Peptides against a protein of PDB entry 7PB4. Designs and how they scored, part 235

Target 1, 105 residues: chain A of PDB entry 7PB4
Amino acid sequence: KMLNIKEYKEKLLSTLGEFLEDHFPLPDRSVKKKKKNIQESSVNLITLHEMLEILINRLFDVPHDPYVKISDSFWPPYVELLLRNGIALRHPEDPTRIRLEAFHQ
Target 2, 218 residues: chain B of PDB entry 7PB4
Amino acid sequence: DALQMAVGYFEKGPIKASQNKDKTLEKHLKTVENVAWKNGLASEEIDILLNIALSGKFGNAVNTRILKCMIPATVISEDSVVKAVSWLCVGKCSGSTKVLFYRWLVAMFDFIDRKEQINLLYGFFFASLQDDALCPYVCHLLYLLTKKENVKPFRVRKLLDLQAKMGMQPHLQALLSLYKFFAPALISVSLPVRKKIYFKNSENLWKTALLAVKQRNR

## One batch from the design tools (peptide; made by RFdiffusion4, then SolubleMPNN)

Design b2_p19_3_s3 (from b2_p19_3, 8 letters changed)
Fold by OpenDDE base, seed 3:
Structure b2_p19_3_s3 (fold): chain B 105 residues (1-105), chain C 218 residues (1-218), chain A 19 residues (1-19)
Amino acid sequence: as target 1 above (105 residues)
Amino acid sequence: as target 2 above (218 residues)
Amino acid sequence: KLEEELEVLEEIERRLKLA
């Protein structure tokens, strides 16, 4: 039974990953690295999948404080997407922190 | 030149503690407006000013005026649009500014140099359909962007749900009609064959300017 | 824990599809 659950989880993660990649990909930073104004911050944006993993892990690892601080690696459209769809919640006192919604409660 | 000084002011802020900050701001804003409506702005200038308008650096009134004069001389960079969408989501701009941005995006759609990256934002735009204020303009944008590969069962369901919630809105019907065209098997509901697709006239604000841009690029 | 994680993932997917 546990093996079946693990296999199902892996399948679900794979399917979700494909879904996220197909429908919510990051914009191609094909910003022509023309040498000049490089100062567009080499901020390495993480995928939506990675963002969700961070939020899920925090929820289960630290359930009493499940909030994650929004870093520069968090693409704003992803944050907005999660908030709008009720997948994530903003901290009531600190707008720079978000948590995964507790769906099972 | 005067335009460079004006753009520099908005980008870097006031260099000198001018005694009359408001007067200086107004002067530079008028300079940008004048050039934009007469000749259009270079893609680089639009890149800078568009981000400023959406970043929340200035007040809503100023942001609105800047956004209204984002008229290209020739083209708008797709990268500018992608960055703008990012700023839009940070939450520092007003709801009215967001609406104006989508109106602008629809109006200026043909002047954007490439659509590849914008097409990647399809899912994000689609998610914005639930915003009542944005919905009419987002539908119009999606109508322009939608390809056969974008028409998926879950999106069809979402549109039908929105129609059930909001009623048979002309902009929703237009988008649904397009979806049915690409994937008739996914939409079993009989849609009225509308001879004319009616979207809100988002381009009305720039009608004269758009004509001028088209004439310059012929 | 694993079952709870599955439920969370399923709900995330559902909510993303409903968006």
Scores: peptide ipSAE 0.632, ipTM 0.924, DockQ to the pose 0.339
Fold by OpenDDE base, seed 1:
Structure b2_p19_3_s3 (fold): chain B 105 residues (1-105), chain C 218 residues (1-218), chain A 19 residues (1-19)
Amino acid sequence: as target 1 above (105 residues)
Amino acid sequence: as target 2 above (218 residues)
Amino acid sequence: KLEEELEVLEEIERRLKLA
């Protein structure tokens, strides 16, 4: 049973990853490379999948403080997407920190 | 020239030496407005000023005025649009600014040089449909962006759910009609046959300016 | 714990699709 659950989780992660890539891809970095002087060109944005992974891991690894600091690698539209859809929540006192919603609670 | 000085002012911020900050700001703003409406702005100028308008560097009134004069001389860079969308999500601009931006984006859509990156934002724009203030304009934008590959069952369901909640809004009906055109099997509901597709709530604040731009670029 | 993670993933997907 546990093996089945693990396999199912892996499949779900895979399908979710594909879904995220298909419907919520990052903008092409080539857009940022042309202007050398914009500090934003040096920031490596992470995928939505990676962002979710970070949030999920934090939720389960540190349940008493499940908040993650929003870094420059967090593409603002992704943050907004997660917040708007109720997938993530901002820290009530620190808007630079977000957590995954605890759906199981 | 005066425009370069004005753009520089907004980009670099007020120089400490200005005793009357408000007067200087107004002067430069009027310069930008004048040039934009008469001749349009270069893509580089739009890139700079659009970011400024959405970054929260200045107050809402100033940002609104800047955004209203983002009229191209020839083209708008899609990169500017992508960056702008990012700024919208940082939370430093007002809701009214967001609405104005989407109105602007729809109005200026044909003047954007490329659409490849904007098309990648389809999912994000679609997610914004749930915002009541943005919904009419986002529908219009999606109407312009939608391709067959974007029409998915889950999106159809979302649109139908929105229709159930909001009623048969013309902008929503227009988008649904397009969806049905691309994927008739996904939409079993009968949609009113509309001879003309229009977005009533998408009144173009830039109509006269756009006509002028088109005339200059003939 | 694994079951909880699964539930979280499923709910994320659901909420993204409902957007």
Scores: peptide ipSAE 0.629, ipTM 0.923, DockQ to the pose 0.361
Fold by OpenDDE base, seed 2:
Structure b2_p19_3_s3 (fold): chain B 105 residues (1-105), chain C 218 residues (1-218), chain A 19 residues (1-19)
Amino acid sequence: as target 1 above (105 residues)
Amino acid sequence: as target 2 above (218 residues)
Amino acid sequence: KLEEELEVLEEIERRLKLA
């Protein structure tokens, strides 16, 4: 049973990864050098998959404080997407912190 | 140049020493408006001002006026649009600003220099369909963006669900008809053959300006 | 824990598809 669950999880992660890559990719900021905003060029945006991993890990690793601080690496459209679809929630007192929704509740 | 001074004002912010901040702001805003409607703005100017309008740096009234005068002289940079979408999602702009942005995006769609990166935002735009205020304009945008590869079963289901919730809205019907065209096997529902695709705001806020832009670019 | 993680992943996918 445990082996089957692990295999299923791996399959699901793979499928989800592909789904995220296909439907929610990061835009290529191939801004021509002349118009390159120095500040934007220095920010390494993480993928939606990576963002979700961070949120999931935080939820399970620190369940009493499952909130993650929104960094500059968090692409705003991804944050909006997660919030809009009820996948993530903002901290009630600190809008710079978000958590994964507890779906089992 | 008065326009450069105005753009610089919005970019760098008001000079602290000005006793008449509101009058200065109004002066610069009028300068931008006058030039934009008369001649259009350069792509670089639109890049700067569009971000300002969506960043929440200024009040809603100012942001609205700036956004209304984002009229290109020739083209709008795709990169500006991508950045704008990012700012839109930061949550510092009003709902009305978001609506206006999508209206603007649809109105100015043909003047955007490239569409490759905007097409990558398809999923994001699609997710915005659930917003009742945005839905009509997002449908129009998606109608312009949709390719065969974008028509997926889960999106079809979502559109049908939205139709069930919102009713047979003309903008939804238009998008569904396009989906059926690309993937008839995914849509079993008989859609009325509408000869005329009706999207809300065939008369956009920029009708006169767009005509002028087209005439200048001939 | 593994089962819970799986459920979370499934729900995330579901909600994203409903987007």
Scores: peptide ipSAE 0.632, ipTM 0.924, DockQ to the pose 0.363
Fold by OpenDDE base, seed 5:
Structure b2_p19_3_s3 (fold): chain B 105 residues (1-105), chain C 218 residues (1-218), chain A 19 residues (1-19)
Amino acid sequence: as target 1 above (105 residues)
Amino acid sequence: as target 2 above (218 residues)
Amino acid sequence: KLEEELEVLEEIERRLKLA
């Protein structure tokens, strides 16, 4: 039973990953502009999948403080997407922190 | 030249030593406006100024004026648009600025040098349909961007749900008609056969400027 | 815990599709 659940989880993660890559990929910033803007070259944006993993892990690992600080690696459109769809919430007192919505509670 | 000085002012910020900061700002803003409407701006200038307008560095009035004069001499870089979308999502610009940006994006769509990266933002733009203020302009943008590969069952469902919520809006009908064209099997609902597709004329703000740009680039 | 994680993932996907 546990094996089946694990297998299903892996499948779900795989399908979700594919979905995210297909519909919400990161923009390919031209290397040329990255060279011109030294500050932009230093910022490594994470995928939406990675962002969600961070949020999910924080929710389960630190349930009493499930908030994650928005870093420069968080692509703003992703943040907006998650907030608009009710997947994430901003901290009421600190707009630089977001949490995953607790769907299971 | 005067334009370079003006752009530099906005990029670097006001020099603290100026006793009349407002006068200086107005001078540079007028310089940008004059050049933009007369000759258009270079892609590099648009790149800089567009980010400034959307970053929240200046007040809403200034940002609005800058955005209104984002008129290309020849082309707009798609990278500038991608960066601009990011700035919109940071939350430092007003709702009116967001609307103006989408109007600008639709109006200037043909002058964007490439569309590959913008097409990757399709999902993001689609998610913005739920914003009532943006919806008409986002529909128009999506109408311009939509390919057969973008027409998915879940998006069809979302559009139909939106139609149920907000009614049969012309801009939504236009987008649905395009979706039906690409994937007739996904849309069982009979759509009125509209011979003419009507979007809000986003170009009205730039009508004269756009004509001039087209004339210069013939 | 695993079941809860699955539920979260499913709901995320659902909400993204509703966008």
Scores: peptide ipSAE 0.631, ipTM 0.923, DockQ to the pose 0.352

Design b2_p19_3_s4 (from b2_p19_3, 11 letters changed)
Fold by OpenDDE base, seed 5:
Structure b2_p19_3_s4 (fold): chain B 105 residues (1-105), chain C 218 residues (1-218), chain A 19 residues (1-19)
Amino acid sequence: as target 1 above (105 residues)
Amino acid sequence: as target 2 above (218 residues)
Amino acid sequence: KLKEELEVLEAIKERLQLA
């Protein structure tokens, strides 16, 4: 039973990853390589998949404080997407922090 | 020139020392407005000012005025639009600014140099359909962006659910009709053959300006 | 833990309405 759950989880993660890549890819910033606009902060944006992993891990690792600080690596449209779809919630007192929705409560 | 000084002011922010901050702001804003409506703005100027308008650096009144004068001389850079969408999501702009941005985006759609990156934002825009204030304009935007590959069963379901919730809105019907055109097998419901797709002609705040831009680029 | 993680993933999938 545990093996089946692990396999199913892996399959689900793979399918989810593919779906996220297909429908919610990061914008290709490569076009501006030529224009020396200095201030493109070399902030490496993480994928939506990675963002979800961070949120999930935080929920399980620190259940009493499941909030993650929104870093510069968080692409704002992803944050908005998660909030709008009820996948994430903003901290009521700190808009720079989000958590995964507690689906099991 | 006066425009460069004005753009520089908005980019760098007000130098703390000027006693007449409001007068200076108004002067520069009027400069931008005058040039934008007369000649249009260069893509680089739009890039800078659009980000400023959406970043929350200035008050809502100023941001609104800046956004209203984001009129291109020739083209708008797709990159500027992508960046703008990012700023829009940071939450430092008002709801009215968001609405205005989508109106602007629809109005200026044909002047955007490329659509490849904007098309990648399709899923994000689609999620914004749930916002009642944005929904009419997002539907119009999606109508312009939608390709066959974007028409998926889950999106059809979401649109139908939204229609069930909001009623048969003309903008939703327009988008659904397009979806049915691309994927008739996914939409079993008889959509009224609306001969005229009525997106709220949001009185194109830029109608006169757009005509001028088209005339200059002919 | 694994079961709970799976449930979370399924919930995310549902909310994203993955086919």
Scores: peptide ipSAE 0.601, ipTM 0.917, DockQ to the pose 0.316
Fold by OpenDDE base, seed 4:
Structure b2_p19_3_s4 (fold): chain B 105 residues (1-105), chain C 218 residues (1-218), chain A 19 residues (1-19)
Amino acid sequence: as target 1 above (105 residues)
Amino acid sequence: as target 2 above (218 residues)
Amino acid sequence: KLKEELEVLEAIKERLQLA
């Protein structure tokens, strides 16, 4: 039973990853950064999949404080997407922190 | 020149308004407005000013005025649009600014140099359909962006659900009709045959400016 | 824990309207 659940989880994660890549890819920032605007901090944006993994892990690792600080690696449209679809919630007192929605509460 | 000074002010200018700063601010706003409506703005200027308008650096009134004068001389960089969408989502701009941005995006759509990256934002824009204030304009944008590959069963379901919630809105019907055109098998519901597609922004704030831009680039 | 995690993933899938 546990093995089946693990396998199913892996399959689900894989399917989710593919879906996210297909429908919510990161914009290609490979537009020739003219040398001058180097100051746009080369902040590497993480994928939506990675963002979800972070949120899920935080929920289970630190259930009493499941909030993740929004970093520069969090693409704002992804944050908005998660919030709008009820997948994530902002911290009531700190809008720079988000958590995965507690779907079972 | 006066425009460069104005753009520089908005880029580097103080966040905290003082009374004397308000006069300076107004002067620079008028400069940008005058040039934008007369000649249009360079793509680089639009890049800078769009970010400023959406970043929350200035008040809503200022941001609105800046956004209203984002008129290209020739083209708008799609990179500017992608960046703008990012700023839009940071939550420092008002709802009215968001609406105005989508209106602007639809109005200026043909002047965007490339669409490849904007097309990648399809899923994000589609998710914005649930915002009642944005929905009419997002439908119009999606109508412009939609390709056969974007028409998926889950999106069809979402549109039908939205129609059930909001009723048969003209903008939603227009988008659904396009979806049916690309994928008739996915839409079993009979859609009224509309001869003319009507969107709220058929007469946009930039109509006269856009005519001028087209004339200059002929 | 694994079961709960799976439930979370399923909920996310649903909200993203995965087929």
Scores: peptide ipSAE 0.605, ipTM 0.918, DockQ to the pose 0.304
Fold by OpenDDE base, seed 2:
Structure b2_p19_3_s4 (fold): chain B 105 residues (1-105), chain C 218 residues (1-218), chain A 19 residues (1-19)
Amino acid sequence: as target 1 above (105 residues)
Amino acid sequence: as target 2 above (218 residues)
Amino acid sequence: KLKEELEVLEAIKERLQLA
């Protein structure tokens, strides 16, 4: 029974990952290397899959404070997507922090 | 150049309102407006000013005026649009600004140099359909972007659910009709044969300017 | 814990309209 759950979880994660890649990919930043020193902060944006993993891990690792600080690696459209779909919630007092929604309540 | 000074002010200038600062701001804003409506703006100028308008750096009134004068001389960079969408989602702009942006995006769609990256934002735009204020304009945008590959069962279900909630809205019907065209097997519901696709005239704000741009680029 | 994680994933899937 436990093995079946693990296998199902892995399958679900894989399927979710593929879905996210297909439907919510990061836009390619045309690094037009034109010389202007616009220090575009080389902040590597994380994938939506990675963002969800962070939120899920925080929920289970620190259940009493499940909030994650929005970093520069969080692509704003992803944050909005999660909030709009009820997957994530903003901290009531700190809008720079978000948590995974408690779906089991 | 007066325009360069104005753009520089918005990019680097102090945001803190003083009486003298307000006069200066108005002067520069009028400069941008005059040039934009007369000649259009260069792609680089639009890139800078569009981000400023959506970043929340200035008040809603200023942002609205800037966004209304985002008229290209020739083309708008796709990269500017992608960046703009990011700023839109940071939450520092008003709901009215968001609506105006989508109206602008639809109105200026043909002047965007490329569509490859914008097409990648399809899923994001689709998720915005649930916003009642945005829905009419997002439907129009999606109508312009939709390819056969975008028509998926889950999106069809979502559109039908929205129709059930909102009723048979013309903009939603237009999009559903397009979906049915690409994937008739996914939409079993009989859609009224609309002779004319009806979207809210997002172009109305820029009608004169768009005509001028088209004439200059012929 | 594993069951709870699975439930969370399923909920996310549903909200993202995964078939």
Scores: peptide ipSAE 0.604, ipTM 0.918, DockQ to the pose 0.304
Fold by OpenDDE base, seed 1:
Structure b2_p19_3_s4 (fold): chain B 105 residues (1-105), chain C 218 residues (1-218), chain A 19 residues (1-19)
Amino acid sequence: as target 1 above (105 residues)
Amino acid sequence: as target 2 above (218 residues)
Amino acid sequence: KLKEELEVLEAIKERLQLA
């Protein structure tokens, strides 16, 4: 039974990853910075998959404080997407923190 | 150049503690407005000013005026649009600014130099359909962006659910009709044969300017 | 824990598909 659940989880993660890549890919910022002076925020954006993993891990690792600080690596449209779809919630007192929604409540 | 000075002001902020900050701001704003409506703005100027308008650096009134002046001389960079969408999500702009942006995006769609990256934002735009204020304009945008590959069963279901909630809105019907065109097997519901696709006239604000841009680039 | 994680993943998938 546990093996089946693990396998199913892996399959689901894979399927979800593919879905996220297909429908919510990161835009290629590869505009060749010809012009030197725009501080191109060298900030490496993470994928939606990675963002979700961070949120899920935080929920299970630190259930009493499941909030994650929004970093510059968090693409704002992804944050908005998660919030709008009820997947994530902002901290009521700190808008720079988000948590995964408690789906079992 | 007066325009360069104006753009520089908005980008860098007021250099000197000018006692009359409001007059200086108004002067530069009028400079941008005058050039934009007469000649259009260069892609680089739009890139800078569009981000400023959406970043929340200035008040809503100023941001609105800047955004209304985002008229290209020739083209708008796709990168500017992608960055703009990011700024919209940071939460520093008003709801009215968001609506205006989507109206602008639809109106200026043909002047965007490339569509490869904006097409990648399809899923994000689709998620914005649930916003009642944005829905009509997002439908129009999606109508412009939709390819056969975007028409998926889950999106069809979402559109039908939205229609059930909001009623048979012309903008939803237009998008559904396009979906049915690309994937007739996914939409079993009989859609009214509308001869004319009707979207809210988002371009009205820029109609004269757009005509001028087209004439200059012929 | 594994079951709970699975439920979370399923819920996420569902919500993204409903988007």
Scores: peptide ipSAE 0.596, ipTM 0.917, DockQ to the pose 0.349

